# Ledger of designs, part 142: peptides against a protein of PDB entry 3C2G

Target 1, 209 residues: chain A of PDB entry 3C2G
Amino acid sequence: IRTFDLLGLLLHDSDAIDGFVRSDGVGAITTVVQYPNNDLIRAGCKLLLQVSDAKALAKTPLENILPFLLRLIEIHPDDEVIYSGTGFLSNVVAHKQHVKDIAIRSNAIFLLHTIISKYPRLDELTDAPKRNRVCEIICNCLRTLNNFLMMWIPTPNGETKTAGPNEKQQVCKFIEIDILKKLMSCLSCEGMDTPGLLELRSTILRSFI

## One batch from the design tools (peptide; made by RFdiffusion4, then SolubleMPNN)

Design b2_p27_1_s1 (from b2_p27_1, 13 letters changed)
Fold by OpenDDE base, seed 5:
Structure b2_p27_1_s1 (fold): chain B 209 residues (1-209), chain A 27 residues (1-27)
Amino acid sequence: as target 1 above (209 residues)
Amino acid sequence: SEEERRQLIRELIEELKELGKEVQKEL
């Protein structure tokens, strides 16, 4: 825990973060958080989130890291772990096709749906800190989904990947009334990434046409 | 200093890797 906290204080610039990632720091975190301690897992996932925008992640093998993290957020009930994990996922898949492919093969689309489904509607949450954290988690999930869906939208150059039948089926779950209501509730929250959520809506519409 | 910060980061990475080895022995 102390090691994670100190690294969190020191890794505040892009060069230091990239240096940490190039030194296999992400792999080291994921190895340590295999130990069944909630405080350790929280601290490790928080540090993962902090380094999740590193350019060096584009050259980091993630074939073992991503499936592990996805499993961790699947089984762990802690909102802080889920927040950090979904935040890491949303950042690490951005602009990296090979990382998106690893995540999708690891059942990420279905997991994102599961995470959104387990939380109550935001209007049912009276505690403001809890409501905000849940909204952030849902936004992380939806941002990640947007990044996946963009793969299947035609580019001006005409090259489009086609979603497989399983991916299409998993995406179709996000048009469930309950999921749509939660999306709309997030749009009404102050301080949320409203532009990102609107981009997702546009991406969904383009994906189903 | 920036160099002291970089050195401390390197030391903490090595500590983290050693902790990882200990975790793997316990599991």
Scores: peptide ipSAE 0.589, ipTM 0.937, DockQ to the pose 0.876
Fold by OpenDDE base, seed 1:
Order: sequence, then structure tokens, then C-alpha cells
Structure b2_p27_1_s1 (fold): chain B 209 residues (1-209), chain A 27 residues (1-27)
Amino acid sequence: as target 1 above (209 residues)
Amino acid sequence: SEEERRQLIRELIEELKELGKEVQKEL
């Protein structure tokens, strides 16, 4: 835990973060968080989130790391772990086709739907910190989904990958009224990127209507 | 200094890797 806390304080610039990632720091975190300690897992996932926008991740093998993280998020009913893990996922898949493919093959679409579905509506949460954290988690999931959907939207350059039938079926679940209501409720949360959330809504609707 | 920070980061990465080895022995 001490090591994670110190790294969190020191990795505050892009060069240091990239250096950590190039040194297989992400792999090292994922190895350490296999230890069954919730505080350790929280600290490790927090550090993963902190380095998740590193450019060096484009050159990092994620074939073992990403499936492990998805499994960790699936089995840990901890909002802090889920927040950090979904935040990492959202950032790491951005602009990286090969990483998107790894995530999709690892059942990420279904997991994202499961995560959103398990949380109550934001209007049912009276505690503001809890409500904000849940909103952030839902936004992380939807941003990740948007990154997947963008692969299947026709571009003028004609390079459109088609979603498989199972992937299409799983994505169709995100247009369910319950999911759409949760997305819309996030627009009222303080400190959220409202334009970004509206874009996510538009992409989800355009992909399946 | 920036160099001291970089050195400390390198040491902490090695510590983290060693912790990983210890975890793997216990699993």
C-alpha cells in the first residue's frame, strides 16, 4: 500500500507516467493486486486510473492485463475499485483499436451493462458523495461503450468493422429504458461533462435506431 | 530535485515488482 501511495504522489506528469508504463508498472500493479486485500486492491486500481491516459499504453501488451482487470471489476463489489477500473478501461481503449478488440473479446460489453444495471437510479441515492461516485461509474461505462460503438459507425473512408451478432445483441441492451434513464440522470450531476454525455447518448441511439 | 524524484520512482517500481513476486509465491 505504501508503495502505491508514494507512486501516486510522484507520478504527476506525463513523462513520469509514461516512464512507469514503459517499465511494466501496469503489469506490476496487476500482479500485486492478486493478493486478497481490499485496501491493496483499491490503492492499486487508483494508481491504474492515474496512469490510464499514458501514451506508452499504446505499445504495452495488454492481452493478460485487461482480461484480469475486467474479472477484478466483475467480482469486487467495491465502488472505488469499480470506479478506478472502469475509468482505466475507458481511457485505455480510447484511440486504440487493438485494445478495444481485447476488451470486447473479454466480454467487456456485457460487463459494462451488468455494472450499470446493478446500481440504483441516481434519484434514489440521497447521499451526494455516493450519488456522484455512481454517476462517474456509469459515465465511465458509457464512455467505454461509446469507444466501442465508434468502430462500427460508417466513416467516409469506408473502413467500417461490423459488429458480430453477439456483440450487436449485447449493445442493443443499452437502449433499454432503464439504461437510458440512468444516462439521462447523470446529466444532472454536478461536475459532469454534460456535452460529453449528450454525445454518448447520441452515439448509442444512432448505432441502433 | 527532478533527478531525485526519478530515482525514487525507479526504486518504487523495483519494490513493486518484488512485492509482485512475493504475492505470486503466496498464491
Scores: peptide ipSAE 0.591, ipTM 0.938, DockQ to the pose 0.890
Fold by OpenDDE base, seed 3:
Structure b2_p27_1_s1 (fold): chain B 209 residues (1-209), chain A 27 residues (1-27)
Amino acid sequence: as target 1 above (209 residues)
Amino acid sequence: SEEERRQLIRELIEELKELGKEVQKEL
């Protein structure tokens, strides 16, 4: 825990973060958080989130890291772990086709739906910190989904990848009324990028037109 | 200093890797 906290304080610039990632810091975190201690897992996942936008991740083998993280957020009930994990996932798949492919093969789409589905509606949450955290988690999931969906949207000049039948079926679950209501409820959260969330909604809906 | 910070980061990475080895031995 101390090591994670200190690294969190020191890794405050892009060069240091990239250096950490190039030194296999992400692999080291994921190895340590295999120990069944919730505080350790929280601290490790928080640090993962902090380094999740590193450019060096594009050159980091993630074939073992991503499946592990996906499993971790699948089984862990801790909102802070889920927040950090989904945030990491959302950032790491951005602009990285090969990382998207690893995540999709590791059943990420279904997991994202499962995560959103397990949380109550935001209007049922009276605790503001809890409500905000849940909103952020849902947004992380939807942003990750958007990154996947963008691969399958026809572009005038680009080779469009086609989603497989299983992926299409999993994506279809995101148009469930419960999911859409949760997305819409996030638009009222303080500090959220409302235009960004509207774009996410548009992308999701366009995937079915 | 920036160099001291970089050195400390390197040390903490090595500590983290060592902790990882210990965890792997216990699993």
Scores: peptide ipSAE 0.593, ipTM 0.938, DockQ to the pose 0.886
Fold by OpenDDE base, seed 4:
Structure b2_p27_1_s1 (fold): chain B 209 residues (1-209), chain A 27 residues (1-27)
Amino acid sequence: as target 1 above (209 residues)
Amino acid sequence: SEEERRQLIRELIEELKELGKEVQKEL
């Protein structure tokens, strides 16, 4: 835990973060958090989130790391772990087709739906800190979904990947009324990535029209 | 200094890797 806290304080610039990632720091975190300690897992996932926008992640092998993280998010009920893990996922898949493919093969689309479905409606949460955290988690999931859907949108150059039948079926679950209501509730939260949520809404509409 | 910070980061990465080895031995 102390090591994670110190690294979190020191990794405050892009060069240091990239250096950490090039040194297999992400792999090291994921190895340590295999130990069944909730405080350790929280601290490790928080550090993962902090380095999740590193450019060096584009050259980092994630074939073992990403499936492990997805499994951790699936089995761990802690909102802080879910927040950090979904935040890492949303950032690491951005602009990296090979990482998106790893995540999708690891059942990420279904997991994102499961996470969103688990949480209550934001209007049912009276505690503002909890409501904001839940909103952030949902936003992370939806941002990740947007990144996946963008792969299947036709580009002017005619090279479009087609979603498989299973992926299409899993994506269709996100047009459920309850999921759409949660999306709309997130748009009303202060400090949220409203442009990103609006982009997702547009992407969903384009995917189903 | 920035160099001291970089050195400390390197040391902490090595510590983290060693902790990982210990975890793998216990699992």
Scores: peptide ipSAE 0.590, ipTM 0.937, DockQ to the pose 0.899

Design b2_p27_1_s2 (from b2_p27_1, 14 letters changed)
Fold by OpenDDE base, seed 2:
Structure b2_p27_1_s2 (fold): chain B 209 residues (1-209), chain A 27 residues (1-27)
Amino acid sequence: as target 1 above (209 residues)
Amino acid sequence: SRAAREELIRRLIEELKELGEQVKKEL
């Protein structure tokens, strides 16, 4: 825990973060958080989120790390872990096709749906901190989904990857009325990436045309 | 200083790796 806290204080610039990632810091966190301690898991996942936008992640092998993290957020009930994990996922898949492929093979699309489905509607949450955290989690899930869908949108130049039948079926779950209601509820939350949610909506529409 | 911070980060990464090895032994 102390080590995570200190690293969290020091890893505040891109060079330091990239240095940490190049030193296999993400792998080291992932190893440590295998220990069954909730505070340790929280601290480790928080640090993962903090370094999740590192450019060095494009060159980091994630074949073991990403499936582990996905499993962790699947089984862990803690909103802070889910927030950090989904935040990490959303950032790490951005602009990295190979990472998207690892995540998708690891059933990430289904997991995102499961996470969103687990939480109540935001209007049912009276505790503002809890509501905001849930909103952030849903937003992280939706941003991740957007990143996946973008890979299947035709570009003017080059071959577009086609979604498999299973991926298409999993994506179709996000147009369920309950998911759409939660998406709409997120648009009303303060500090939400409304442009990102609108982009997702556009991306979904383009994926079904 | 930047150099002192970089050295401290390096040490903390090594500590984190050592902790990881301890965790692997306990699992």
Scores: peptide ipSAE 0.558, ipTM 0.930, DockQ to the pose 0.900
Fold by OpenDDE base, seed 3:
Order: sequence, then C-alpha cells, then structure tokens
Structure b2_p27_1_s2 (fold): chain B 209 residues (1-209), chain A 27 residues (1-27)
Amino acid sequence: as target 1 above (209 residues)
Amino acid sequence: SRAAREELIRRLIEELKELGEQVKKEL
C-alpha cells in the first residue's frame, strides 16, 4: 500500500507516467494486486487509473494485463475498484484498435453491461458521494462501449470492421429499458460529461438502425 | 530535485516488482 501511495504522489507528469509504464509498472501493479487484500487492490487500481492515459501504453503488451483487470472488476464488489478499473479500461482502449480487440475478446462488452446492471437507479441513491461514484462508473462503462461501437460505424469513405454475432448480441443488451433509464439518469448528474453521454446515445441508436 | 524524484520512482518500481515476486510465491 505505501509503495502505491508514494507512486501516486510522484507520478503526476506525463514523462514520469510514461517512464513508469515503460518500466513495466502496470504489469507490476497487476501482479501485486493478485494478493487478496482489498486495500491493496484499491490502491493498485487507483494507480492504474492514474497512469491509464500514458502514451507508452500504446507499445505495452496488454494481452495478459487487460484480461486480468477485467476479471478483477468482475469478481470484486468494491465501487472504488470498479471505478478505477473501468476508468483504466476506458482510457487504455481510446485510440488503440489493438487494445479494443483484446478487451472485446476478453468479454469486455458483456462485463460493462453486467456492471451497469448491478447498480440501482441513481434516483434510488440518497447518498450524494455514492450516487456520483456510481454515475462515474456507468459513464466509464458507456465511454468504453462508445469506443467499441465506433469501430463498427460505417464511414462514407472507409472500410468498417464488422462486429461478430456475439458482439452484436452483447451490444443489443444496452438497449434494454433498464440500461437506457440508467444512462438517462446519468445525464441529470452535475459535472458529468453530458456531451459524451449524448454521443454514446447517438452511437447506440445508429448501431441499431 | 527532478533527478531525486526519478531515482525514488525507480526504487519504488523495484520494490513493487519485488512485492510482485513475493505475491507469486504465496499464490
């Protein structure tokens, strides 16, 4: 824990973050958080989130890291772990086709749906910090989904990848009324990326036309 | 100093890797 806290204080600039990632720091975190300690897992995932926008991640092998993180999020009930993990996922897949492919092969789409489905409606959450955290988690999931869907949207002048039948089926679950209600509830939260959520809504709708 | 911070980060990464090796032995 102390090591994670100290790294979190020191890794505040892009060069330091990239240096950490180039030194296999992400792999080191994922190894340490295999230990069954919730505080350790929280601290490690928080540090993962902090380095998740590193340019060096584009050159980092993620074939072992990303499936592990997805499994960790799946089995761990902790909102802070889910927040950090989904935040990491959403950042690491951005602008990286090969990372999107790893995530999708690792059942990320289904996991995102499962996470959103787990949480109650935001209007049922009376505690503002909890409500905000849940909203952030849902937004991370939805931003990640948007990044996946963008691969399959036909462009007038470009070759578009086609989603497999399984991916299509998993995406279809996001148009369930309960999921849509949760998405809409996030739009009412202050300080949220409302434009991003609206973009996702548009992308989802376009994926089903 | 920047150099001192970089050295400290390097040491912490090594500590983290050592902790990782310990975790692997306990699993």
Scores: peptide ipSAE 0.555, ipTM 0.929, DockQ to the pose 0.904
Fold by OpenDDE base, seed 5:
Structure b2_p27_1_s2 (fold): chain B 209 residues (1-209), chain A 27 residues (1-27)
Amino acid sequence: as target 1 above (209 residues)
Amino acid sequence: SRAAREELIRRLIEELKELGEQVKKEL
């Protein structure tokens, strides 16, 4: 825990963060958080989120890291771990086709649906900190989904990928009324990435209309 | 200083890797 806290204080600029990632810092975190301690897991996932936008992640082998993280957020009930893990996922897949492919092969689309589905409606949450955290988690999941869906939308000058039948089936679950209501509820939350949520809404509409 | 921070980060990464090796032995 101490090591994670100190790294969190020191890794505040892009050069330091990239240096940490190039030194296999992400792999080291994922190794340490295999220890069954909730405080340790929370601290490690928080640090993962902090370094998740590093440019050096484009050159980092994520074939072992990403499936591990997906499994961790699948089995761990802690909202702070889920927040950090989904935040890491949403950032690490951005602009990285090979990372998107690893995530999809690791059943990420289904997991995102499962995470959104397990949380109550935001209007049922009276505690503002809890409501905001749940909204952030849902937003992270939806941002990740947007990154996946964009691969399958034809662009005038882009390589068009086709989703497989399994991916199509998993994506279809996001048009469930409950999921759409949760997406719309996130737009009313303060401090949310409203432009990103609107982009996702547009991407969903373009994918299903 | 920047150099002192970079050295401290390096040491903390080494500590983190050592902790990782300890975790692997306890699992």
Scores: peptide ipSAE 0.557, ipTM 0.930, DockQ to the pose 0.910
Fold by OpenDDE base, seed 4:
Structure b2_p27_1_s2 (fold): chain B 209 residues (1-209), chain A 27 residues (1-27)
Amino acid sequence: as target 1 above (209 residues)
Amino acid sequence: SRAAREELIRRLIEELKELGEQVKKEL
C-alpha cells in the first residue's frame, strides 16, 4: 500500500508515467493485486487509473494484463475498484486497435453491460458522493463502448473492421430501455463528459441505422 | 531534483516487483 501511495505522488508528469510503464510497472501492479486484500486492490487500481493515459501503453504487451483486470472488476464488489478499473479500460483502449481487440476477445462488451445493469438509476440515489461515483462508472463503461463502436464505423479509406455476430448481439443489449435511461440520467449530471456521452449516442444511432 | 525523483521511482518499481514475486510464491 505505501509503495502505491508514494508512486501516486511521484507519477504526476507524462515522462515519469511513461518511464513507469516502460519499466513494466503496470504488470507489477497487476501481479501485486492478485493478493486478496481489498485495500491493496483499491490502491493498485487507483495507480493503474493514474497511468492509464501513458503513450508507452501502446508498446506494452497487454494480453495478460487486460483479461486479468476485466476478471477483477467482474468479481469485485467495490465501487472504487470498479471506477478505477473501468477508467483504466476506457483510457487504455483509446486509439489502440490491438488493445480493443484484446478487450473484446476477453468479453469486455458483455462485462460493461453487466456493470451498467448492476447499478440503480441515478435518481434513486440520494447520497451525492455515491451518485457521482456511480455516474462516473457508467460514463467510463459508455466511453469504452464508444471506443469499440468506432472500430466498426466505415472510414473513407475503406478498411472497415466488421463486428462479428456475437459482438453485434452484445452491442444490441445497450439499446435496452433501462440502459438508455441510465445514459440519459448521466447527461443531466454536472461535471460529466457530456460531449463524450453525446458522441456515444451518435455512434450508437449510426451503428443501428 | 528531477534526478532524485527518477531514482526514487526506480527504487519503488523494484520494490513493487519484489512484492509481486512474494505474492506469486504465496498463491
Scores: peptide ipSAE 0.560, ipTM 0.930, DockQ to the pose 0.915

Design b2_p27_1_s3 (from b2_p27_1, 14 letters changed)
Fold by OpenDDE base, seed 1:
Formats: sequence, C-alpha cells, structure tokens
Structure b2_p27_1_s3 (fold): chain B 209 residues (1-209), chain A 27 residues (1-27)
Amino acid sequence: as target 1 above (209 residues)
Amino acid sequence: SSMERQELIERLIEELKELGKKVQEEL
C-alpha cells in the first residue's frame, strides 16, 4: 500500500508515467492486486487509473492485463475499484484498435452493461458523494462503449469493421429504456463532461439506425 | 530534482515487482 501511495505522488507528469509503464509498472500492479486485500486492490486500481492515459500503453502487451482487470471489476463490489477500473479501461482503449479488440474478446461489452445495470437510478441516491461516484462509473462505462461503437460506424472511406453477431446482441442491450434513462441522468450531474455525454448519446443512436 | 524523482520511481517499481513475486508465492 505504501508503495502505491508513494508512486501516486511521484507519477504526476507524462514522462514519469510513460517511464513507469515502459518498466512494466502496470503488469506489476496487476500482479500485486491479486492478493485478496481490499485496501491493496483499491490503491492499485487508483494507481492504474492515474497512469491510464500513458502513450506507452500503446506498446505494452495488454493480453493478460485487460482480462484480469475486467474479471476484477466483475467480482469486486467496491465502487472505488469499479470507478478506477472502468476509468482505466476507458482511457486505455482510446485510439487503440488492438486494445479495443482485446477488451471486446474479453466480454467487456457485456460487463459494461452489467455494471450500469447494478447501480440504482441517480435520482434514487440521496448521498451526493455516492451519486457523483455512480455517475462517474456509468460515464466511464458509456465512454468505453462509445469507443467500441465508433469502430462500427461507417467512415467516408468505406472501411467499416462489422460487429459480430454476439457483439451486436450485447450492444442492443444498451438501448434498453433503463440504460438510456441512466445515460440521460448523467447529463444532469454537476461537473460532468456534458458535451462528451451528448456525443455518446449521438453515437449510440447512430449505431442503431 | 527530476533525477532524484526518477531514481525513486525506479526503486519503487522494483519494490512493487518484488512484492508481486511474494504475492504469487502465496497464491
């Protein structure tokens, strides 16, 4: 835990973060958080989130890391772990087709739906810190989904990957009324990236027309 | 200094890797 806290204080610039990632720091975190200690898992996932935008992740083998993280989020009921893990996932898949493919093969689409479905409606949460954290988690999930959906939107150059039949079925779950209501509720949260959420909504709608 | 910070980061990464080995031995 102390090691994670110290690294969190030191890894505050892009060069330091990239250096950490090139030294297999992400792999090291994922190895350590296999230990069944909630505080350790929280600290490790928090550090993962902190380094999740590193350019060096494009060159890092993620074939073992992503499936592990997805499984961790699936089995761990801790909002802080889910927040950090979904945040990491959202950032790491951005602009990286090969990483998106790994995540999708690891059942990420279904997991994202499961996570969103587990949380109550934001209007049912009276505690502001809890409501904000839940909103952030849902936004992380939806942002990740948007990154996946963008692969299947026709580009002017005519090269579109087609979603597999299983992927299409999993994506169709996101047009459920309850999921759409949760997306819309996030637009009302203070301090959220409203333009980004509106883009997500637009992408979801375009994927089903 | 930036150099001292980088050295400390590298030490902490090695500590983290050693901790990972211990975790793997206990699993």
Scores: peptide ipSAE 0.540, ipTM 0.923, DockQ to the pose 0.911
Fold by OpenDDE base, seed 3:
Structure b2_p27_1_s3 (fold): chain B 209 residues (1-209), chain A 27 residues (1-27)
Amino acid sequence: as target 1 above (209 residues)
Amino acid sequence: SSMERQELIERLIEELKELGKKVQEEL
């Protein structure tokens, strides 16, 4: 834990973060958080989130790291772990087609749906910090989904990938009324990326037309 | 200094890797 905390204090600029990633720091974190200690897992995932926008991640092999993280999020009930993990996922897949492919093959779409489904409606959460954290988690999931869906949207001048039948089925679950209500509830939260959520809504609708 | 910070980061990464080895031995 101390090592994670110290790294969190030191990794505050892009060069330091990139250096950490190039030194296989992400792999090192994922190895350590295999230990069954909740505080350790929280600290490690928080550090993962902190380095998740590193440019060096584009050249980092993620074939072992990403499936592990997805499994960790799946089995760990902790909101802080889920927040950090979904935040990492949303950042690491951005602008990286090969990373999106790894995530999708690792059942990320279904996991995102499962995470959103797990949480109550935001209007049922009376504790503001908890409500905000849940909203952030949902937003991370939805932003990640948007990044996936963008691969399958036809562009007038470009070749588009086609989602497989399984991916299509998993995406269809996001139009469930309960999921849509949760998405809409996030739009009412202060400090949220409302434009991003609206973009996702548009992307979802376009994916089903 | 930036150099001292980088050296400390590198040491902490090595500590983290060693901790990872211990974790793997216990699993």
Scores: peptide ipSAE 0.540, ipTM 0.923, DockQ to the pose 0.912
Fold by OpenDDE base, seed 5:
Structure b2_p27_1_s3 (fold): chain B 209 residues (1-209), chain A 27 residues (1-27)
Amino acid sequence: as target 1 above (209 residues)
Amino acid sequence: SSMERQELIERLIEELKELGKKVQEEL
């Protein structure tokens, strides 16, 4: 835990973060958080989130790291772990086709749906910190979904990819009324990436109509 | 300084890797 806290204080600029990632810091975190201690797991996932936008991640082999993280957030009920993990996922897949492919092969689409589904409606949460955290988690999941869906939307002069039948089936779950209501409720939360949520809404509409 | 910070980061990464080895031994 001490090591994670100190790294969190030192990794405040892009060069330091990239240096950490190039030194296999992400792999080291994922190894340490295999230890069954919730405080350790929280601290490690928080640090993962902090470095999740590193450019050096484009050159980092994520074939072992990403499936591990997906499994971690699948089995942990801890909102802080889920927040950090989904935040890491949303950032690491951005602009990286090969990382998107790893995530999809690792059942990420289904997991995102599961995460959103397990949380109550935001209007049922009276505790503002809890409501905001849940909203952030849902937003992270939806941002990740947007990154996946964009691969299958034809663009002028772009490579057109086609979703497989399994991916299509998994994506179809996001048009459930409960999921759509949760998406819309996130737009009313303070401090949310409203432009990103609106982009996702547009992407969903383009994918299903 | 930036240099001192980088040296400290490198030491902490090594510490983290050693902790990882210990974790793997205990699993």
Scores: peptide ipSAE 0.542, ipTM 0.923, DockQ to the pose 0.916
Fold by OpenDDE base, seed 4:
Structure b2_p27_1_s3 (fold): chain B 209 residues (1-209), chain A 27 residues (1-27)
Amino acid sequence: as target 1 above (209 residues)
Amino acid sequence: SSMERQELIERLIEELKELGKKVQEEL
């Protein structure tokens, strides 16, 4: 835990973060958080989130790291771990086709739906800190979904990757009325990535018409 | 300094890797 806290204080610029990632720091975190301690897992996932926008992640092998993280957030009930893990996922898949493919093969789409479905509607949460954290988690899931859907939108160059039948079926679950209501509730929260959520809404509509 | 910070980061990464080895030995 102390090591994670110290790294969190030192990794505050892009060069330091990239250096950490090039030194297999992400792999080292994921190895340590295999130990069944909630405080350790929380601290490790927080550090993962902090380095999740590193440019060096584009050249980092993630074939073992991503499936492990997805399994961790699937089985762990802690909102802080879910927040950090979904935040890491949303950032690491951005602009990286090969990383998106690893996540999708590891059932990420289904997991995102499961996470969103688990949480109550924001209007049912009276505690503001809890409501904000739940909103952030849902936003992380939806931003990740947007990144996946963008792969299947035709580009001017005619190279469109087609979603498989299983992926299409999993995406269809996000047009359920309960999921749409949760998306709309997130748009009303202050400090949220409202432009990103509106982009997702547009992307979803384009995927189904 | 930037150099001192980088050296400390490298030491902490090595510590983290050694902790990872211990975790794998206990699982």
Scores: peptide ipSAE 0.543, ipTM 0.923, DockQ to the pose 0.918

